# Designs tried in a protein design run: peptides against a protein of PDB entry 6B4J. Part 47

Target 1, 315 residues: chain A of PDB entry 6B4J
Amino acid sequence: DITMQWYQQLQDASMQCVLTFEGLTNSKDSQAKKIKMDLQKAATIPVSQISTIAGSKLKEIFDKIHSLLSGKPVQSGGRSVSVTLNPQGLDFVQYKLAEKFVKQGEEEVASHHEAAFPIAVVASGIWELHPRVGDLILAHLHKKCPYSVPFYPTFKEGMALEDYQRMLGYQVKDSKVEQQDNFLKRMSGMIRLYAAIIQLRWPYGNRQEIHPHGLNHGWRWLAQILNMEPLSDVTATLLFDFLEVCGNALMKQYQVQFWKMLILIKEDYFPRIEAITSSGQMGSFIRLKQFLEKCLQHKDIPVPKGFLTSSFWRS

## One batch from the design tools (peptide; made by RFdiffusion4, then SolubleMPNN)

Design b1_p13_4_s3 (from b1_p13_4, 5 letters changed)
Fold by OpenDDE base, seed 2:
Structure b1_p13_4_s3 (fold): chain B 315 residues (1-315), chain A 13 residues (1-13)
Amino acid sequence: as target 1 above (315 residues)
Amino acid sequence: SILEELKKAMEEL
């Protein structure tokens, strides 16, 4: 399976990255510990500062992240921090930065869907300049949300139930599995972030360059989802999330082919979702239904709420 | 089915 091979390659690269900076992370030396913490803060704090408030602030955040990844010193916590402070500094920062982007999908976007766009445009712009960060974003995303690949992890003989639950993307703490609503909320946030990344370009970059992970990956994702059996509650939720965020962009890009796909969803895939939807899961199903019906009736996919406009970039 | 063919074609795009 080509998709699973790609998944595994990204996971292997991520694991190799962790091994590369293990010396920094496992060091008992006080200076190394300080450097690690400074680098971690420098990588993650700017991402947490991303907001929908002003384009100028977003540019400052982008420039700071790019400067850090470029080996330039940046101010963090009142200190000058550079990836050159340790031989594994760059690898560590790239990993932690990518992890933080996905975490913002998992937490911030999950709670505030509009936050997907400013986070995604920064992530896309950084990915364009730093491809390794992009690969690590995918690796983190795929690990936390296998549905972003997409694939459904299977229970294997001898596997602990908790490990299987974690593979499915659930958080398990003190032998308690995460509630389904919280799980779906986190998955939604990550899918929405992904759907935003694949369509957005950093406006201050070289726009003539090809998007490093563009809408063709959105088309691939949909194709793969539609070729899989639907998963109860999950498929209806994430398919809606994906289409709400990037459906307009896909419509513009693929035009007639997009509408053929949407008809396929309505006529073939939607009944299959319905067949596995319990009465307690009708909320996600109804939401998807209403969205599809509205889009097909109007022959239009609305621009998603929170989409960054020219006025945002002038602020 | 035509739908299956469309799904397959979408994977190839």
Scores: peptide ipSAE 0.029, ipTM 0.711, DockQ to the pose 0.483
Fold by OpenDDE base, seed 5:
Structure b1_p13_4_s3 (fold): chain B 315 residues (1-315), chain A 13 residues (1-13)
Amino acid sequence: as target 1 above (315 residues)
Amino acid sequence: SILEELKKAMEEL
């Protein structure tokens, strides 16, 4: 399976990255510990500062992240910080930055769907300039949300239930599994972030270049989902999240083909989702149904709430 | 089916 090979390659690359900076992370030297902490803050704080407030602020954040990844000194926590402070500094920063982008999907976007767009446009722009960060974003995303690949992890003989739950993307703490609503909320945030990344380009970059992970990957994701059996509640939830965020962009890109896909969902895939939907899960199903019916009736997909306008970039 | 062929074609894109 080509999809699973791609998944595994990204996970292997991520694992190898961790091994490359193990010297920095495991060091007992006080100076090395200080450098590690400074680099971690420099990589993650700018991402946490991303907001929908002003395009100028977003540009400042982008420039800081790019400067850090380029080996330039940046101000963080009142100190000058550079990846050159340690031979493993760049690998560490790339990994932590990618991890933080996915974490913002998991936390911030999960709670505030409109936050997907400013986070995604920065991530896309950084990915364009630093491809390794993009690969690590995918690796982190795929590990936390296998539905972003997409695939459904399977229970293997002899596997502990907790390990299987973690593979499915659940958080398990003190032998307590995460509640389904919280799980779906986190998965939704990550899918929405992904759907935003694949359609957005940093406006101050070289827009003549091909998007490093563009809408063709969104089309692939939909195709793969439609060729899989639906998963109870999960498929209806995430399919809606994905289409709400990137459906307009897919419509503009693929036109007639997009509408054929949407009809396929309505006529073929919807009955399969319905067949596995319990009475307690009808909310997600009905939301998807109403969305599809409205879109097919109007022959239009609305621009998602929070989409970055020209006025945002002038602010 | 026509629908299955469409799904397959979409994956090949």
Scores: peptide ipSAE 0.029, ipTM 0.706, DockQ to the pose 0.570
Fold by OpenDDE base, seed 4:
Structure b1_p13_4_s3 (fold): chain B 315 residues (1-315), chain A 13 residues (1-13)
Amino acid sequence: as target 1 above (315 residues)
Amino acid sequence: SILEELKKAMEEL
């Protein structure tokens, strides 16, 4: 399976990255520990500062991240920090930055869906300039949300239940599995972030270049999902999240083909979702139903709430 | 199916 090979290649690359900076991570030297902390803060704090407030602030954050990844010194915590402070500094920063982007999907976007767009446009722009960060974003995303690949992890003989639950994307702490609502909320956030990344380009980059992971991957994702058996609650939730965020962009890009796909979703795939939906899961089902019906009736998918406008970039 | 054609087209990307 080509999809599974791609998944595994990204995971292997991520693991190799971790091994590369293990010396920095495991160092007992006080100076190395300080460098690690400074680099970690320099990589992650700017991402946490991303907001919907002003395009100018977003540009400052982008420039800071790009400068750091380019080996330039940046100010962090009142100190000058550079990836050149340690031979493993760049690999470490790329990994932690990618991890933080996915974490913002998991946490911030999960709670505030509109936050997907400013985070995604920065991630997309950084990915364009630093492809390794993009690969690491995918690796982190795929590991936390296998539905972003998409694939459904299978239970293997001899596997611990907790390990299987983790493979499915659940958090398991102190032998307690995450509640389903919290799980779906986190998965939703990550899918929404992904759906935003694939459609957004950093407006101050070279727009003539092809998006490093563009809408074609969104079309791929939909095709793969539709070729898979639906999962209870999960499929209805994430399909809605994906279409709400990137459906308008897909409509504009693929036009007639998109509408044919949407009809297939409504007429063929949606009944399969209905067949596996319990009474307690009707919320996600009804939301998807209403969305599909409205879109087909109006022959339009609305621009998602929080989509970045020209006025945002002038602020 | 359109889905199969789309899947094939996407696997080549």
Scores: peptide ipSAE 0.032, ipTM 0.726, DockQ to the pose 0.619
Fold by OpenDDE base, seed 1:
Structure b1_p13_4_s3 (fold): chain B 315 residues (1-315), chain A 13 residues (1-13)
Amino acid sequence: as target 1 above (315 residues)
Amino acid sequence: SILEELKKAMEEL
């Protein structure tokens, strides 16, 4: 399976990255520990500062992240920080930055769906300039949310139940599995972030270049989902999240082909989702159904709430 | 079915 090969390649690259900076992360030296913490803060704090408030502030954050990745010194916590402080500094920062973008999907976007767009446009712009960060974003995303690939992890003989639950994307703490609502909320946030990344370009970059991970990957994702058996509650939830965020962009890009896909979902895929949906899970199914019916009736998919406009970039 | 053929064609895009 080509999709699973791609998944594995990204995971292997991520693992190799971790091994590359192991000397920095495992060092007992006080100076190395200080450098590690400074680099970690420099990589992650700017991402946490991303907001929907002003385009000018977003540009400042982008420039700071790009400067750090370019080997330039940046101010963090009142100190000058550079990836050149350690030979493994760049690899570490790229990994931690990518991890933080995905974490913002898992936490911030999960709670505030509109936050997907400012986070995604920065991530997309950084990915364009630093492809390795993009690959690491995918690796982190795929590990936390296998449905973003998409694939459904299977229980294997001899596997611990908790390990299987973690593979499915659940958090397991003190032998307690995460509640389904919290799980779906986190998965939704990550899918929404991904759906935003694939459609957005940094407005101050060279727009003549092809998007490094564009809408063609969104089309592939939808095709793959539709060729898979639905999972109870999960498929209806994430399919809605994906279409709400990037459906308008996909409609504009693929036009007639996109509408054929929506008809396919309504006529073929909905009955399959319904067949596995219990009475207690009808909420997600109904939400998807209502969204699709509205789009088909109006022959339009609305621009998602929080989409960045020209006025945002002038603020 | 025509629908399955469409799914396959979409995956190849």
Scores: peptide ipSAE 0.028, ipTM 0.703, DockQ to the pose 0.461

Design b1_p13_4_s4 (from b1_p13_4, 5 letters changed)
Fold by OpenDDE base, seed 2:
Structure b1_p13_4_s4 (fold): chain B 315 residues (1-315), chain A 13 residues (1-13)
Amino acid sequence: as target 1 above (315 residues)
Amino acid sequence: DILEELKKFQEEL
């Protein structure tokens, strides 16, 4: 399966990256520890500062991240920090930066859906300039949310139940599995972030170039989902999240083909979701139903709430 | 067949 090969390739690249900077992470030297902490902060703090407040602030954050990845010194924690401080510094920063973007999907976007757009536009712009960061974003995303690939992890003989639950994306702490609502909330955040990344371009970059991971991947994702059996509650939730965030962009890009897909979802796939939906899961089902019906009735998908406008970039 | 329809969509892109 080409999809699973792609998944595995990204995971292998991520694992190779971790092995490459293991010397930095495992060092007992005081200077190396200091460098590691400085690099980790320099990579992650700017991402946590991303907000919906002003485009000018977002540009400052982008420029800082790009400078760091380019081997230039940046100010972090009152100190000058550079990836050149350690031979493994660049690999470490790329990994931690990518991890942090996905973490913002899992946490910030999960709680505040509108946060997807400013995070995604920075991630997209960085990905354009630093392809390895993009691959690592996908690797982290796919590991935490296999539904972003999409695929459904299978239970294998001899596997511990907790390990299977973790493969499905659940958090398991002290032999207690995460509640379904919290799980879906985190998965929703990551899917929404992904749906935003594939449609957004950094406005100060070379927009003549092809998006490094554009809307064609959104089309692929939908096609793959529709070719899979629906999962109870999960499919209805994430399909809605995806379409709400990138449906307008897909509509504009694929026109008639998009509407054919949407009709197929409503007429053929939606009944399959209904058949596996319990009475306690009707919330996600009804939300998807109402969204599809409204879009088909109006022959339009609304621009998602929080979408970045020209006024945002002038602020 | 959903699979056949999806194949058609891919060919039309």
Scores: peptide ipSAE 0.037, ipTM 0.763, DockQ to the pose 0.461
Fold by OpenDDE base, seed 1:
Structure b1_p13_4_s4 (fold): chain B 315 residues (1-315), chain A 13 residues (1-13)
Amino acid sequence: as target 1 above (315 residues)
Amino acid sequence: DILEELKKFQEEL
């Protein structure tokens, strides 16, 4: 399976990255520890500062991240920090930056769906300039949300239940699995972030270049989801999240083919979702149904709430 | 079937 091969390649690359900076991570040297902490802060704090407030502020954040990844010194925590302070600094920063983007999907976007767009446009722009960061974003995303690939992890003989639950994307703490609502909320945030990334380009970049991970991956994602058996509650939830965020962009890109896909979802895939939907899970199914019916009726998918406008970039 | 339709859509892209 090409999709699973791609998944595995990204996971392997991520693992190799971790091994590459293991010396920095495991160092007992006080200076190395200080450098590690400084680099970690420099990589992650700017991402946490991303907001929907002003385009100018977003540009400053982007420039800071790009400068750091380019080997330039940046100010962080009142200190000058550079990836050149350690031979493993760049790999470490790329990994931690990618991890932080996905974490913002998992936490910030999960709670505030509109936050997907400013985070995604920065992530996309950084990915364009630093492809390795993009690969690591995918690796982190795929690991936390296998539905972003998409694939459904299978239980293997001899596997601990907790390990299987973690593979499915659940958090397990003190032998307690995460509640389904919290799980779906986190998965939704990550899918929404992904759906935003694949459609957004950094406006101050070289727009003549092809998007490093564009809408063709959105089409692929939909095709793959529809070729899979639906999962109870998960499929209806994430399909809605995906279409709400990138459906308008997919409609514009694929036009007639996109509408054929929506009809296929409504006529062929919905009965399969319904068949596995319990009465307690009908909410997600109904939400998806209503969304698709509205879109098909109006022959339009609305621009998602929080989409970055020209006025945002002038602020 | 769904798979055939999806393949058709991919070919038409």
Scores: peptide ipSAE 0.037, ipTM 0.772, DockQ to the pose 0.454
Fold by OpenDDE base, seed 3:
Structure b1_p13_4_s4 (fold): chain B 315 residues (1-315), chain A 13 residues (1-13)
Amino acid sequence: as target 1 above (315 residues)
Amino acid sequence: DILEELKKFQEEL
C-alpha cells in the first residue's frame, strides 16, 4: 500500500531525527540543558503567539521562525538564541517546531476553528523554505491523527489495549482513555489545520513556486477516505471538518470534478456512514448531511470563517 | 482521473 509506505517513511524519518539530537536531549551537562531549553522556547513560543489580530504581527512571527531555522540569532526570553549553539540544534528546533504546529492544531484549532488559518499560513510558508519541517509536521500529524493519512490502525495480536487506543489517536492517562468528544475535538483541530495548510501560501514568498503540499493532497485525502469503509462517528466528523475548511478551495480548483465528488458522497457514501451511525452519533452525521445538502442546493461552498483576507495582511 | 477511479472502486465495494 503506497499510502502506508508513505506513512511509515515519514515516521521513520521522524524517529531518525529524534535519534540525531539525542545527545542534546539526554545531556547531563548544565550548559547543554540550558541550550536545549533556550532552543525549545525559541522554536515554540513564536508559534504560540500566532493570532488573527494583525498581518504585521504574523509576519514578525514568520520572520523570527525563519531566522532561527536559517542559523541566525533570535531574541527569546531576553537572550540571544541560535541553532549554532549546538551541533544538533537545527535538528532539534525543526522537530520541536513541527511538533508545536501540530500541537496548535490539536489544542488551539480544536477550541477555536478560525485559528487554523493564521497557523496554517505560517506553517505553509515555513514548509516552503524548510521542507524538512514540513515532513516532520506530517510525521507528527499522522502519528497523532492517523485519519489525516488516512488509515485506520488495526489491533495486532499481543498488543495492549491502551497501546491500540493510542494508535487510534486517543490519549490514555493513568489507564483512563480519553472521552470520545474530546478525542474527536482534537482530531477535528488537526484535520482543520491540515485542510488549511494545503490551500494557503505565504503571501511574501515566491508564489511562483509549487505549493510544497498543496490541494492535490486534499483531493487524494478525499479519494482515500471515500475508498475506505467509514468509521463510526470519526468519518462523518472529519469529512465535515475537512470540507468546511478546504471545500471552497477544492471547488475552485477542481470545479466539475469536485461537484461529482460531492454528489458521490451524498448518494453513495452517506448510506454507508448511516449504516454504522448509532443514535448517539447522529449529530456528526446530520451536520455533514446538512452541509452537503446546502452546498449542493446553492452550488457553492462558502469561504470558511477565519479565512485570511487582503485586509488582514494590511493591518 | 482519480474521481473515475474512486467511482469504480466504490462500485466494486
Scores: peptide ipSAE 0.028, ipTM 0.691, DockQ to the pose 0.121
Fold by OpenDDE base, seed 4:
Structure b1_p13_4_s4 (fold): chain B 315 residues (1-315), chain A 13 residues (1-13)
Amino acid sequence: as target 1 above (315 residues)
Amino acid sequence: DILEELKKFQEEL
């Protein structure tokens, strides 16, 4: 299908990127190793510095990342670092930057949901200027969270159980599979980051340009999820996460059509989720139910906690 | 089909 073709194309592009910078990553030369480490730090440290504290600081981080991707020298670890230091430097930095954005979804957003917005607005702005970074973000996101595509990986004949678990997005270390709560927490973080990216535009960019991966992809995601059989606990969790983060934006964009969709979720899809929900998984289901009932009753979806306001950008 | 309904909603926009 078209969705799986898109998934595979992004994975192939990501794999080709890795092959392109293999010379840099596999080099035994001491100088090449130093350049690699400097580039890796220059790509990842600014992303880790993203916070909800001040818009001015966020702009500095954005400008630093953009400068690096533009071939300009940046200061990192007390050194001047540029992607021009190695022929594979740009590809390597784009890959590591994209990987780090997704990792912040997996780790930081998973633990602090409000962190989705400052990370996402930087990611969106960088994606607008550097489309390849956006494609690599999707590739990393899709690989770690197939539910972001969305699709449900299938067990194939002869597949090892551990490999199947990894395909589902579980971490498997030393033959131990990740606990379900930790798995869902990581998936939630990545979905929340994605839901934030598709609605946010960098305020200092060219706002006349079309969002490179905008709310239309949110609508597509919902349509695809609703057309799939629900997964126990996973669907209720991630559908809530998605709607809590981008529901307000979807409501504003699609208006009456959004409410029709929300009614379809309540009337047609909820019973299917309920049918597969065990007593031990009622928490996620109840949370989604209460959210939808409240939104339908009030005819409003609240602005998510951590949403960036005009006051944030003036700070 | 929910997907078809959602497609209709998207086309109406």
Scores: peptide ipSAE 0.046, ipTM 0.795, DockQ to the pose 0.454

Design b1_p13_5_s1 (from b1_p13_5, 9 letters changed)
Fold by OpenDDE base, seed 4:
Structure b1_p13_5_s1 (fold): chain B 315 residues (1-315), chain A 13 residues (1-13)
Amino acid sequence: as target 1 above (315 residues)
Amino acid sequence: DEITQQAMEEFLK
């Protein structure tokens, strides 16, 4: 399976990255520890600032992240920080940055859906300039949300239940599995972030270049989802999330093909979702139903709330 | 299923 091979390749690359900076992370030297912490803060703090700022400030954050990844010194916590402070600094920063982007999907976007867009446009822009960060974003995303690939992890003989639950994307702490609502909320956030990334381009870059992971991957994702058996509650939830965020962009890009797909979803795939939906899961099902019906009736997919406009970039 | 797959092929063209 080509999809699974791709998944595994990204995971292997991520694992190899971790091994590469193991010396930095495992060092007992006080100076190395200080450098590690400084680099970690320099990589992650700017990302955490994205959701609450204007376009001009967003540009400043982008420039800071790009500078850091380019080996230039940046100010962080009142200190000058550079990836050149340690031979493993760049790999470490790329990994932590990618991890933080996905974490913002998992946390910030999960709670505030509109936050997907400013985070995604920065992630997309950084990905364009730093492909390794993009690969690591995918690796982190796929590991936390296998539905973003998409695939459904299978239980293997001899596997512990907790390990299987983790593979499915659940958090398990102290032998307690995460509640379903929280799980779906986190998955939704990550899918929404992904759906935003694939459609957004950093406006101050070279727009003539091909998006490093563009709408064609969104089309692929939909095709793969539709080729899979629906999963109870998960499919209805994430399909809605995806279409709400990037449906308008897909409509504009694929036009007639998009509408054919949407009809296919409504007429063929939706009944399959219904067949596996319990009474307690009707919320996600109804939401998807209403969305599809509205879009087909109006022959339009609305621009998602929080979508970045020209006015945002002038602020 | 086969019907879904065929339909998918049509809109993926």
Scores: peptide ipSAE 0.031, ipTM 0.594, DockQ to the pose 0.111; fails the geometry check
Fold by OpenDDE base, seed 5:
Structure b1_p13_5_s1 (fold): chain B 315 residues (1-315), chain A 13 residues (1-13)
Amino acid sequence: as target 1 above (315 residues)
Amino acid sequence: DEITQQAMEEFLK
């Protein structure tokens, strides 16, 4: 399976990255610890500052992240910080930055869906300039949300239940598994972030180049999902999230082909979702149903709420 | 990419 090979390759690359900077992370030297903390803050704080308020502030954040990744000194916590302070600094920063982007999907986007767009446009722009960060974003995303690949982890004989639950994307703390609603909320956030990344380009970059991970991957994702058996509640939830965020972009890109796919979803795949949906899961099911029916009736998919407009970039 | 192509081929089956 080429999809699983791709998944494994990204995971292996991520693991190798961790091994590469383990000297920095495991050092007991006071100076090394200081450098590590400074680099970690420099990588992650700007991402946490991303907001929907002003395009000018977003540009400042982007420039700061790009400068850091380019080996230039940046101000963080009142100190000058550079990846050149340690031979493993760049690898560490790339890893932590990628991790933070995915974490913002998991937390911020999960709670505020509109936040997907400003986070995604920065991530896309950084990915364009720093491909390794993009690969690490995918690695982190795939690990936390296997449905973003997509694939369904399987239980293996001898596996602990908790480990299997973690593979499925659940958080397990003190032998307590995460509640389903919280799980779906986090998964939704990550899928929405991904759906935003694949359609957005940083407006101040060279847009003549091909998107490093563009809408063709969205088309791939949908194709893979439709070729898989639906999962109870999960498929209806994430399919809606994905289509709500990038459906308009897919419609514009693929036109007639997109509508053929949407009809296929409604007529062939949706009944399969219905067949596995319990009475307690009707919320996600009904939401998807209403979305599909509305889109097909109007022959249009609305621009998602929070989509960045020209006025945003002028602020 | 090969992944996208394979996915599309599977979708069209």
Scores: peptide ipSAE 0.021, ipTM 0.646, DockQ to the pose 0.864
Fold by OpenDDE base, seed 2:
Structure b1_p13_5_s1 (fold): chain B 315 residues (1-315), chain A 13 residues (1-13)
Amino acid sequence: as target 1 above (315 residues)
Amino acid sequence: DEITQQAMEEFLK
């Protein structure tokens, strides 16, 4: 399976990255620990500062992240920080930055769906300039949300139930698995972030170049989902999240093919979702139903709420 | 299913 090979390659690359900077992370030297913490803050704080307030502020954040990844000194916590402070600094920063982008999907976007767009446009722009960060974003995303690949992890003989639950994307703390609503909320945030990344380009970059991970991956994702048996509640939730965020972009890109796919979803795949939907899961099902019906009726899929406009970039 | 797979292969072209 080419998809699973791709998944595994990204995971292997991520693991190799961790091994590369293990010396920095495991160092007992006080100076190395200080450098590690400074680099970690420099990599993650700017991402946390991303907001929907002003395009000018977003540009400043982008420039700071790019400067850091380019080996230039940046101000963080009142100190000058550079990846050159340690031979493993760049690998560490790329890994932590990628991890933080996915965490923002898992946390910020999960709670505030509109936050997907400013985070995604920065992530896309950084990915264009730093492909390794993009690969690491995918690796973190795929590990936390296998449905973003998509694939369904299988239970293997001898596997602990908790480990299987973690593979499915659930958080397990003190032998307690998270509630289904919280799980779906986190998965939704990550899928929405991904759906935003694949359609957005940093406006101050070279827009003549091909998107490093563009809408063709969205098309692939939909095709793979439709070729899989639906999962109770999960499929209806994430399919809606994905289409709400990137459906308009897919419509513009693929036109008639998009509508054929949407009809296929409504007529062939949707009944399969219905067949596995319990009375307690009708909320996600109804939401998807209403969305599909509205889009087909109007022959349009709306621009998602929070989509960045020209006015945002002039602010 | 096979029908969906065939349809999707046409879309992915």
Scores: peptide ipSAE 0.024, ipTM 0.598, DockQ to the pose 0.156
Fold by OpenDDE base, seed 1:
Structure b1_p13_5_s1 (fold): chain B 315 residues (1-315), chain A 13 residues (1-13)
Amino acid sequence: as target 1 above (315 residues)
Amino acid sequence: DEITQQAMEEFLK
């Protein structure tokens, strides 16, 4: 189908990118190794510095990332670093930057949900100026969290169980699969980051242009989820995460259509989730239930905690 | 497919 074709195209592009800079990554030359490390640090450290502290600091980080991607020299680790230091430098930096954004979803957002917004607004702004970074973000996100597409990976005959578990998004180390709670935590972080990206625009960009990957993709995601059979624990968890982060934005954008969607979830999809929910998984189900009931009762979806306000940008 | 869903559900328990 079209969704799987899109998924595969992004994965292929990501793979081709890796092949393109393989010379840089596999080089045994000391200078090439140094360049690689400098570029990697220049690409990833600014992302790790993203915080909710001040809008001015966030702008500085954005400008630094944009400068690097634009071929300008930036200061990193006390050295001047530029993607022009190697012919494969730009491809490498774009890939590593995109990977780092997704990793921040997987780690930082997973632990601190409010962190989704400052990370997402930078990612969105960079995506607007550098579309290839956006495609690579999606590729990394989709690979780590197939539920962000969404699709359920198919088990193929002859496939190792561990490989299938990895395809599902689980980490497998030393033949031990990740605990379900840790798995869901990481998936939640990535979904929350995605939900934030699709609704946020960098305030200092050309806002006259359309969002490169906007709320229409959020609407598509919801529609696709609802057309899929629910997965135990996963569906209830991620649907809640998604709606908590971008439900308010979707409500404002789609209005009556959005409420029809919520009613459909409550009346049609909820019983299907309940039917596959075990007693040990009731927490996620109840959380989603309470959220939907509250939203329907109040005819409102709250602005998510951590949403960036005008006061943030004045700081 | 149903087989994949069942397999996934088993992994999630």
Scores: peptide ipSAE 0.019, ipTM 0.525, DockQ to the pose 0.034

